# Peptides against a protein of PDB entry 4N78, part 266

Target 1, 186 residues: chain A of PDB entry 4N78
Amino acid sequence: HFQVICRLLGYQGIAVVMEELLKVVKSLLQGTILQYVKTLMEVMPKICRLPRHEYGSPGILEFFHHQLKDIVEYAELKTVCFQNLREVGNAILFCLLIEQSLSLEEVCDLLHAAPFQNILPRVHVKEGERLDAKMKRLESKYAPLHLVPLIERLGTPQQIAIAREGDLLTKERLCCGLSMFEVILT
Target 2, 155 residues: chain B of PDB entry 4N78
Amino acid sequence: MAELQMLLEEEIPGGRRALFDSYTNLERVADYCENNYIQSADKQRALEETKAYTTQSLASVAYLINTLANNVLQMLDIQASQLRRMESSINHISQTVDIHKEKVARREIGILTTNKNTSRTHKIIAPANLERPVRYIRKPIDYTILDDIGHGVKW

## One batch from the design tools (peptide; made by RFdiffusion4, then SolubleMPNN)

Design b2_p26_3_s1 (from b2_p26_3, 10 letters changed)
Fold by OpenDDE base, seed 4:
Structure b2_p26_3_s1 (fold): chain B 186 residues (1-186), chain C 155 residues (1-155), chain A 26 residues (1-26)
Amino acid sequence: as target 1 above (186 residues)
Amino acid sequence: as target 2 above (155 residues)
Amino acid sequence: SESGLNLTEEQLKLFEEELQDLLAEL
């Protein structure tokens, strides 16, 4: 589904969706979640001393439960705040999945364009074949498909310019060195 | 443009009119020849005259048809050439627009991206020896490494 | 037009040949 979404939206659509999601996340974080956090901080016991390690993990947990009893019992925390956190989480996951799907699509595009861009696939050399010879054969095979050089020879200056730009755009992909998800996490 | 206009406005219509007139005249000539043959005491002479008129008329019509046909063909060739030029222009514009749109889209999405922290660990081994123009055997970027990352999302 | 030219078949053939020759010269 995400792949289809990526294909349908393209870069522009994805950008728009991501921007809107970021806005939503920001709004949730700065709004409701922040307010709840502030409220929780106000009601938190001023001195929550770390229980002595002697109480063990259960005792420590019980201690914190006791100290935070009022907070835990705060019904709005369980409902609204956690819901908002879930929404944020879902948004993040959505962004991640979109990025992954986009990356896959980009890789596919790169692979499809490779023969036209003088990018040769990695050749699995069978035993006994010289890598160099096979590479040369492949180069020879795909040489006629080199689009930019072909257009440079046969095309108008305008066509050449377009071809070069198109080639550049084809080569430049987010998957080559960019991450959206890292921005979202920050 | 002037040639095409001349063909469309003058030559082709003129040729059509000439052909029509020729047809009409041919009918008159035929009638004349028929009557002349019937009325003539010398049937052989009348026949030869008819033959001459017929040949002349056919030659004339053939000429007119050929001229008209050539003019039409020329017109079509000019129009085809114009159409091709227009198509080329439209395609160029379309491609330019598409490229522009793509650039805009990429800029927009690019704002939402950061450079992947290339963990410095893989020393891009600067090819040590500067000297020999090592034919950059462009190591085919093995994109298969990315295939493993994508397998997780069965969605 | 059935012009009543009772041209003999032979005369018609000759005429056709002459016409063809003339057309070939054009």
Scores: peptide ipSAE 0.018, ipTM 0.543, DockQ to the pose 0.005
Fold by OpenDDE base, seed 2:
Structure b2_p26_3_s1 (fold): chain B 186 residues (1-186), chain C 155 residues (1-155), chain A 26 residues (1-26)
Amino acid sequence: as target 1 above (186 residues)
Amino acid sequence: as target 2 above (155 residues)
Amino acid sequence: SESGLNLTEEQLKLFEEELQDLLAEL
């Protein structure tokens, strides 16, 4: 699903969606959630002593439930605040999944373009084969596929410029050094 | 451009007119040859003259057709070349626009990105003192109770 | 008879020769 979305939206569409999601998240965090958090901080018991380890996990949970009973019973907190937190969580997850899907698509594009861009695959050298000889054979095999040098030899100056720009755009991908998700977390 | 215009406005129309005129002339020549053969006392000579006129007429028509055909072919070649040049120009513009759009899109998405922190694998120097692995008996927390609450949007 | 077919005598001869050759091959 996310791969299809990435293909349909492209870089521009993804950027727009991500920007809007960031706005929504920001609005939720600075609006309703912030207000609830402030209110909760005001009503939180000042002295929440860690229960003695002797009560075990169930006892500790019961203790916290008792101390937070008034907060847990606050109907608006359950309905509105938790829903907003869920929306924020979903938005974050969506952004993560979009970025992952985009990265996969970009990697695939890079792999497909590699033979045309003088990028040789990692050569597995079997025992007894000289690495240099195998590399030379691969270079010779893929040499006719190098698009930019081919266009530089046969094309017009305008075609050469376009080919170089296209090659650059093909090589430059977000997955190589950029993360959108890190911006969302910050 | 001047050559194409000359072909379209002068040579091809002129060739068509010449061919039409030749048809009219051929009819006159045929009538002449028929009358000459009927009226001539020397039918053999009249026949030879008719053959000569026929050969000449056929040669002339063939020449006119060939000239006209070559001019039409030349016109078509020039037009095809012009179309190819136009196509090349359109393709160039289209590619330029696409590259520009892609650059804009990448700038827009780029604003939403930060450099991936290459986590330099700091060699976590394992502290030498192997503290005895306290066997943490993880009791499996049964989270099955939460299964009903999460209407995860099936993407 | 002003044969409006202004073929040069040379062109006419060439075509006559070609026609004769074609007729000889038939």
Scores: peptide ipSAE 0.020, ipTM 0.550, DockQ to the pose 0.005
Fold by OpenDDE base, seed 1:
Structure b2_p26_3_s1 (fold): chain B 186 residues (1-186), chain C 155 residues (1-155), chain A 26 residues (1-26)
Amino acid sequence: as target 1 above (186 residues)
Amino acid sequence: as target 2 above (155 residues)
Amino acid sequence: SESGLNLTEEQLKLFEEELQDLLAEL
């Protein structure tokens, strides 16, 4: 599903969606969640003494339950906070999945473009084959597919410019060194 | 452009007129040959003359038709070439627009990205000796680095 | 009939001129 979304939206569509998600997350964090955190800090018991171990596990639990009763009651009354946190979590997960899907698409594009960009696949040398001979054969096989050099020889100046720009755009991908998810987490 | 204009405005219309005139002339020649044959005392000579005029007239008409046809074909070829040039121009504009849109889109996403923290584990100790610019061995972009990222999510 | 079809453009023009002249005399 996310792969289809990435294909349909493209870079621009993904950027728009990510920007809107960031706005929503920022709004949730700076607004409702911040207010809840401040309120929770106000109702937190200032001194939470460790209960004596002599009370046993049930007594300790009851002690903490009593100390946290106001917080629990507040949290139960203010379920909106948890809903907002869930929305933030979903937004983060969505961003992660979109980035992963986009990265996969970009890798596929790079792989498909490689024969046309003088990028040779890693040669698995079988026992007894000379690596150099195999590489030369591959170079010879893919040499006619080198698009930019071909256009530079046969194309118009405008075609050459477009081919070079297209080649550059094909080589430069986000997956090579950029992460959107890391920005969302900061 | 000048050649196409000459074909459209002069050569093809002229050829059509010539063909029409040839029809009228052929009728006159036919009438002449008929009358000449009837009036001539030497029927054999008149017949030979008629054959000559018939052959000449047919050759002339064939030439006119062929010339006109070739001019029409040439006109169509020029027009087809013009259309191809227009198509090429449109394609170039379209590609330019697409590249521009892609650049804009990439900038928009780019502002939402940060560089992946490559754990610089190995301090590349700058070797003291400025090694001579080793020939740019185009290191094949090792896309295998991406192989490790994809394995984890069993969808 | 085949010999007439192989007339050069120049010969055809000459024949056309002769035909026109003949038609003018008529």
Scores: peptide ipSAE 0.019, ipTM 0.549, DockQ to the pose 0.005
Fold by OpenDDE base, seed 5:
Structure b2_p26_3_s1 (fold): chain B 186 residues (1-186), chain C 155 residues (1-155), chain A 26 residues (1-26)
Amino acid sequence: as target 1 above (186 residues)
Amino acid sequence: as target 2 above (155 residues)
Amino acid sequence: SESGLNLTEEQLKLFEEELQDLLAEL
């Protein structure tokens, strides 16, 4: 599904969606969640010392439960705050999955474009074959497919310009060194 | 354009007129041949003359038809060439627009991106001198990193 | 008979030959 979304939206659509998601996340974090955090900080016991280990695990749990009882019983925390956190989590997850899917699509595009861009696949040299000979054969095989040089030779100046720009755009993909998800996490 | 105009306005109409005129002339020739044959004491000579006129007339008509046909074909070729040029122009514009849209889209998404933190070992050697077109040494993109991502999410 | 057919004599001869050839093939 995410691959289909990436294909349908393209870079522009993905950008718009990501921007809107970032706005939503920012709004949730700076608005409702921040307000709840501030409120919780105000009601948080000022002195929450670790109980003595002598109380054992149950006693320690009871101690913390008692100290946090009012916070845990705050109904709005469970309903609104957790829901907002889920929404934030879902948004982050969505962004991650979109980026991953986009990266896959970009890699596929690069792979498909490679024969036309003078990018030769890594030749698995079987035992006993000369790497150089195989590379030369591959170069010769794919030489007619080099689109930009072909257009430069046969095309109009306008076609050449378009081909060069297209080639550049094909080569410069996000997967080559850019991450959107890291921006979301910052 | 001038050639096409000449074909459309002068040559083809002229050829059509010539063909029409030839029809009227053929009728006259036929009448002449008929009358000549009836009136001639030497019917064999008259027949030979009729054959000669018939051959000449047919040749003339054939020429007129051929000329007209060639002019029509030429007209069609010119029109086809014009259409091809228009198509090429439209395609060029379309491609230019598409490239522009893609550039805009990339700028828009680009502002939402940051450089991947490559582990410290691969010093992205900041190209020292700004001026040299950074020969993108196409380091073979190790696509193996993506092999692990594709298997898991049955979406 | 002013043969109003402005065909050059050469063109006419060529077409006559072609016509004869066509007629011979028939």
Scores: peptide ipSAE 0.021, ipTM 0.554, DockQ to the pose 0.006

Design b2_p26_3_s2 (from b2_p26_3, 8 letters changed)
Fold by OpenDDE base, seed 4:
Structure b2_p26_3_s2 (fold): chain B 186 residues (1-186), chain C 155 residues (1-155), chain A 26 residues (1-26)
Amino acid sequence: as target 1 above (186 residues)
Amino acid sequence: as target 2 above (155 residues)
Amino acid sequence: SESGLNLTQEQLELFEEELRDLLASL
């Protein structure tokens, strides 16, 4: 599904969706969640000393439960705040999945374009074959498919310019060195 | 342009009119020849005259048809060339627009991206030794690194 | 055209040949 979405939206559509999601996340974080956090901070016991390690994990947990009992019982925390946190989580997950799907699509595009861009496929050398010889054969095989050089020889200056721009755009993909998800997490 | 205009406005219409007139004239000539043959005491002479008129008429019509056909073909060739030029121009514009749109889209999405932390760990140790320009065996871009990303999305 | 030309078959053939030759020359 995400792949279809990526294909349908393209870079522009994905950008728009991501921007809107970021706005939503920001709004949720700076609005309701922040308010709840502030309220919680106000009601938090001023001295929540780390229980002595001697109480063990269960005792520590019980201690925190006791200290935070009033907070845990705060009904609005369970309803509104957690819902907003879920929404944020869902948005983050959505962004992650979109990025992953986009990356896959970009890789596929790169692979499909490779023969036309003088990018040779990784050749598995069978036993007894020289890698160099095989590479040379592949180069020879794909040489006629090199689009930019072909157009440079046969095309008009305008066509050459377009071909070069297209080649550049084809090569430059987000998956090559960019991450959207990292930005979302910051 | 002037040539095409001349073909469309003068030569082709003129040729069509000439053919029509020729057709009408042929009918008149035929009638004349028939009547002349019937009325003539010298049937052989009348026949020879009819042959001459027929031959001349056919030659004339053939010429007219050929001329018209050539003019039409020329017109079509010019038009085809014009269409090809227009198509080329449209394609160029379209491609330019598409490239521009793509660039805009990429800029928009680009602002939402950060450089992948190349963990400095793999010091691409630039091999210090300027060894001889070993023929850049273009190492095929190993896209397999991305294969691991694809396995997770069973959707 | 039913032109009342009682052309002999031979004359017609000659005429046709002449026409063919003319057409071929064009």
Scores: peptide ipSAE 0.018, ipTM 0.541, DockQ to the pose 0.004
Fold by OpenDDE base, seed 5:
Structure b2_p26_3_s2 (fold): chain B 186 residues (1-186), chain C 155 residues (1-155), chain A 26 residues (1-26)
Amino acid sequence: as target 1 above (186 residues)
Amino acid sequence: as target 2 above (155 residues)
Amino acid sequence: SESGLNLTQEQLELFEEELRDLLASL
């Protein structure tokens, strides 16, 4: 489904969705979550000493449970804060999946464009074949498919300009060196 | 434009009128030939005359039809050429707009991106492509870096 | 008896040839 979403939205649509998600996440973090965190920090016992080891694991757990009982029982924390955190988590996950899907689509586009852009596939040399001969054969095979040189030879000046710009845009993809998700995490 | 206008307004209508007039004249010639043959004492001469008129008449009609047909074809070719030019112009505009939209989209999404930290350790083992000094063989873009992306996400 | 111009097939062929020649000359 994410792949379909990426195809439908394109770069502009994805950008808009990502921006809106970032706004939502920011709003959730700076709004309700921040307020709850501040409130929790104020109510948190200033002196939470490690109980003596003599109480054993159950006693230690009971001790912490007792100290945090009022915080855990805060009804608004369970209903509103946890829901908001889930929403933030879902938004982050969505962004990650969108970026991954977009990267896959971009790779596919690059692979499809490669024969037309003088990008030869990696030649698997079978045993006994000369790499040079195979490479030369591939070059000769794909030479007629080089779109920009073809248009430069046969096209109008306007077509040449468009072809060059299109070629540049095709080569310059996000997957080549850019990450959106890292920006979201920062 | 002037040529097309001349064809549409003068040459083609003129050719059609000429053809119509020719039809009327042919009927007269036919009547003449028939009467001449019936009335002539020398049937052989009358026949030869009829043959000559028939040949001339058919040749004239053929000429008129050919001229008219050529003018119509020329008109259609001019119109087709105009349509092709218009189509080319529209396509150029469309492509320009699409490129512009894509550039805008790229700028918008670019604001949301940062450079990937390439950890130094993944030596892209460039296979020792023997640097053949010849023509700028564009190094194949290694897309294998992305092979790990999407493995396990069944979406 | 209006002897219909029964152009012999040969005369018709000759006429057609002459017509073709004339058309080719135009």
Scores: peptide ipSAE 0.018, ipTM 0.538, DockQ to the pose 0.005
Fold by OpenDDE base, seed 3:
Structure b2_p26_3_s2 (fold): chain B 186 residues (1-186), chain C 155 residues (1-155), chain A 26 residues (1-26)
Amino acid sequence: as target 1 above (186 residues)
Amino acid sequence: as target 2 above (155 residues)
Amino acid sequence: SESGLNLTQEQLELFEEELRDLLASL
């Protein structure tokens, strides 16, 4: 599904969606979540020490339930705050998944473009075959497909310029060195 | 342009008129030949004259048709050339626009990106309102990301 | 169409041949 979204939206569409998601996340964090955090800080018991391990898990849980009774009973926390946190989480996950999907699409594009850009695939050498000979054979096979050199020889100046720009745009992808998710996490 | 205009406005219409006139003349020649053959005591001679007129008329018509056809073909070639030039121009513009749109799109998404090699310690604050140039790191293409394709990973 | 011309079949064939030759020469 995310791959389809990436293909449908393209870079611009993804950018718009990501920007809007970031705005939403920011709004949630600075608004409702912050307000609830402040409220929780006010009602938080001043003295809540870790109970002794001797109480065991049930005793520890009961202790914390008692200490945090007012917080646990705060209905708005469960309904609004947790929902907002869920929304933030979903937004983050969405961004992660969209980036991963986009990266896959970009890699596929690069793979498809490779024969035309003087990028040779990884070669498996069979027994008895010289790597150099095989590489040379591949180079000769794909040489006619090198688009930019071909256009440089046969094309108009305008076509050459477009071909070069297209080649550059094809080579330069986000997956080659950029991450959106890291920005989202900051 | 001048040649095309001449073909369209003068040569082709002129050729069509000439051909039409030739048709009317052929009818007159035919009538003449028929009457001459009927009235002539020497039918063989009249036939030979008819053949001569027919040959001449056919040659003339053939010439007119050939000339007209060549003019039409020339017109079409000129028009085809013009269309090819227009197509080339349109394609160039289209490609330029597409490249521009792609660059804009990449700039927009680029502001939402950071370098993968940046240490976790340096918070690259995405400038909220500043359009920054998209800088791509030219690294060798790593296709290993495709290795995960097909392993049932839900994407 | 009935041509008013009393041409022999041979003469017609010869005439057709001449026309073909003319067309071939063009």
Scores: peptide ipSAE 0.018, ipTM 0.518, DockQ to the pose 0.005
Fold by OpenDDE base, seed 1:
Structure b2_p26_3_s2 (fold): chain B 186 residues (1-186), chain C 155 residues (1-155), chain A 26 residues (1-26)
Amino acid sequence: as target 1 above (186 residues)
Amino acid sequence: as target 2 above (155 residues)
Amino acid sequence: SESGLNLTQEQLELFEEELRDLLASL
C-alpha cells in the first residue's frame, strides 16, 4: 500500500503529506501534550521515597499505587492525552513507512536506469572466467544503451541539455544520503 | 512555408483545372477523330491520325495526373513534417516543465531531509600531500549498500 | 442514321488546326 502511495504522490505529494504531518505532530507536541506533561509534573509526588524493602513486593506495589493514584486517575480522566500520543506515534510510523517505500522505489529506478547510465552490474565471475573478459563483454553489451553519449552524438542541443538534466536527476536520489525520518525524530 | 503555400494555392488548384480542361479537350479530340474518320476518303490515314491523337492525349492526361498526384503527396509530406516538428516542440516543452516540477519537488522534500549520519569511523587524516587529481575513476555506485537495509522487513 | 455531318473541308481544316493547337498546349 505504501509503495502505491509513493508512486501516486511522487516527491511533490510526499513532501506535502510530510509537511502536513509535521505540522500536526508539532501542534500536538507543543499544545496538548505539553500541557498534559506540565500538569502531570505538578501532580507528581515531590518525594517518592523508596519504601523500605521490609514491606515486601505487595507492600511496595501498594505504596507506589497509592503514590501514583492521582497520576493514574488524572491519566484516566485525560484519555485525550493518550489519544494524541497515539496519533503522534501513527504519524511517525507513517513517515517511516513512506520513507522506506520511497527508498525502495528510488533504488528500483536507479537499477533500471543503470544500463543507460554506464553503470555496470556487479559481475559474478564464475570459476575459470577472467574478470576482465567478462567486464569487456558487459561493456560491449551495454555500450549502445548509454543514453547521454548517444544523444550528445545524435541529438539537438536542446535534447542534449534535457538528457543531461534528466540523467542528473536520475542519479541524485534521496536514498543515496538523505533521511526524512531523522528530521522527524529531531 | 512558401513551398506549401505554392502547392496549396497555385500548383494543386492549377493542376486540377488543367486536368478538367484536359477532359474537355479530350472530348473535343474524340469528336474530331470520329468525324474525321467518317468524312475522310482515306480511312487508313484517318485511323493513324486518330491513334496519334489518342496516344498524345493519353500521355498528356497521364502526365497531368502524375504531376498532380506528386504535388499532393509533396503537400502531405510537408504537412506531416510540420506536424512532427510541432510534436517535437510540444514534447520538449513538456519535458522541460516536468524537469522543472521535479526540481521543485526535490527542493521541497529536500528541506524535510537531513544527511544520514554516516558513522565517520576513520577520520581519513588528509595526508598533507596535495593529492594529484586522481583520475575520476567512476566508482560504480555500489547500490549493494542498500541490499542490507531492505532484507529485514518482510512486510 | 448516316446523317454524315458533311463538315466542309474548310471546317475540317479549322478543326484540325484547333486540335493541333490544343494538343500543343498539352
Scores: peptide ipSAE 0.018, ipTM 0.540, DockQ to the pose 0.003; fails the geometry check

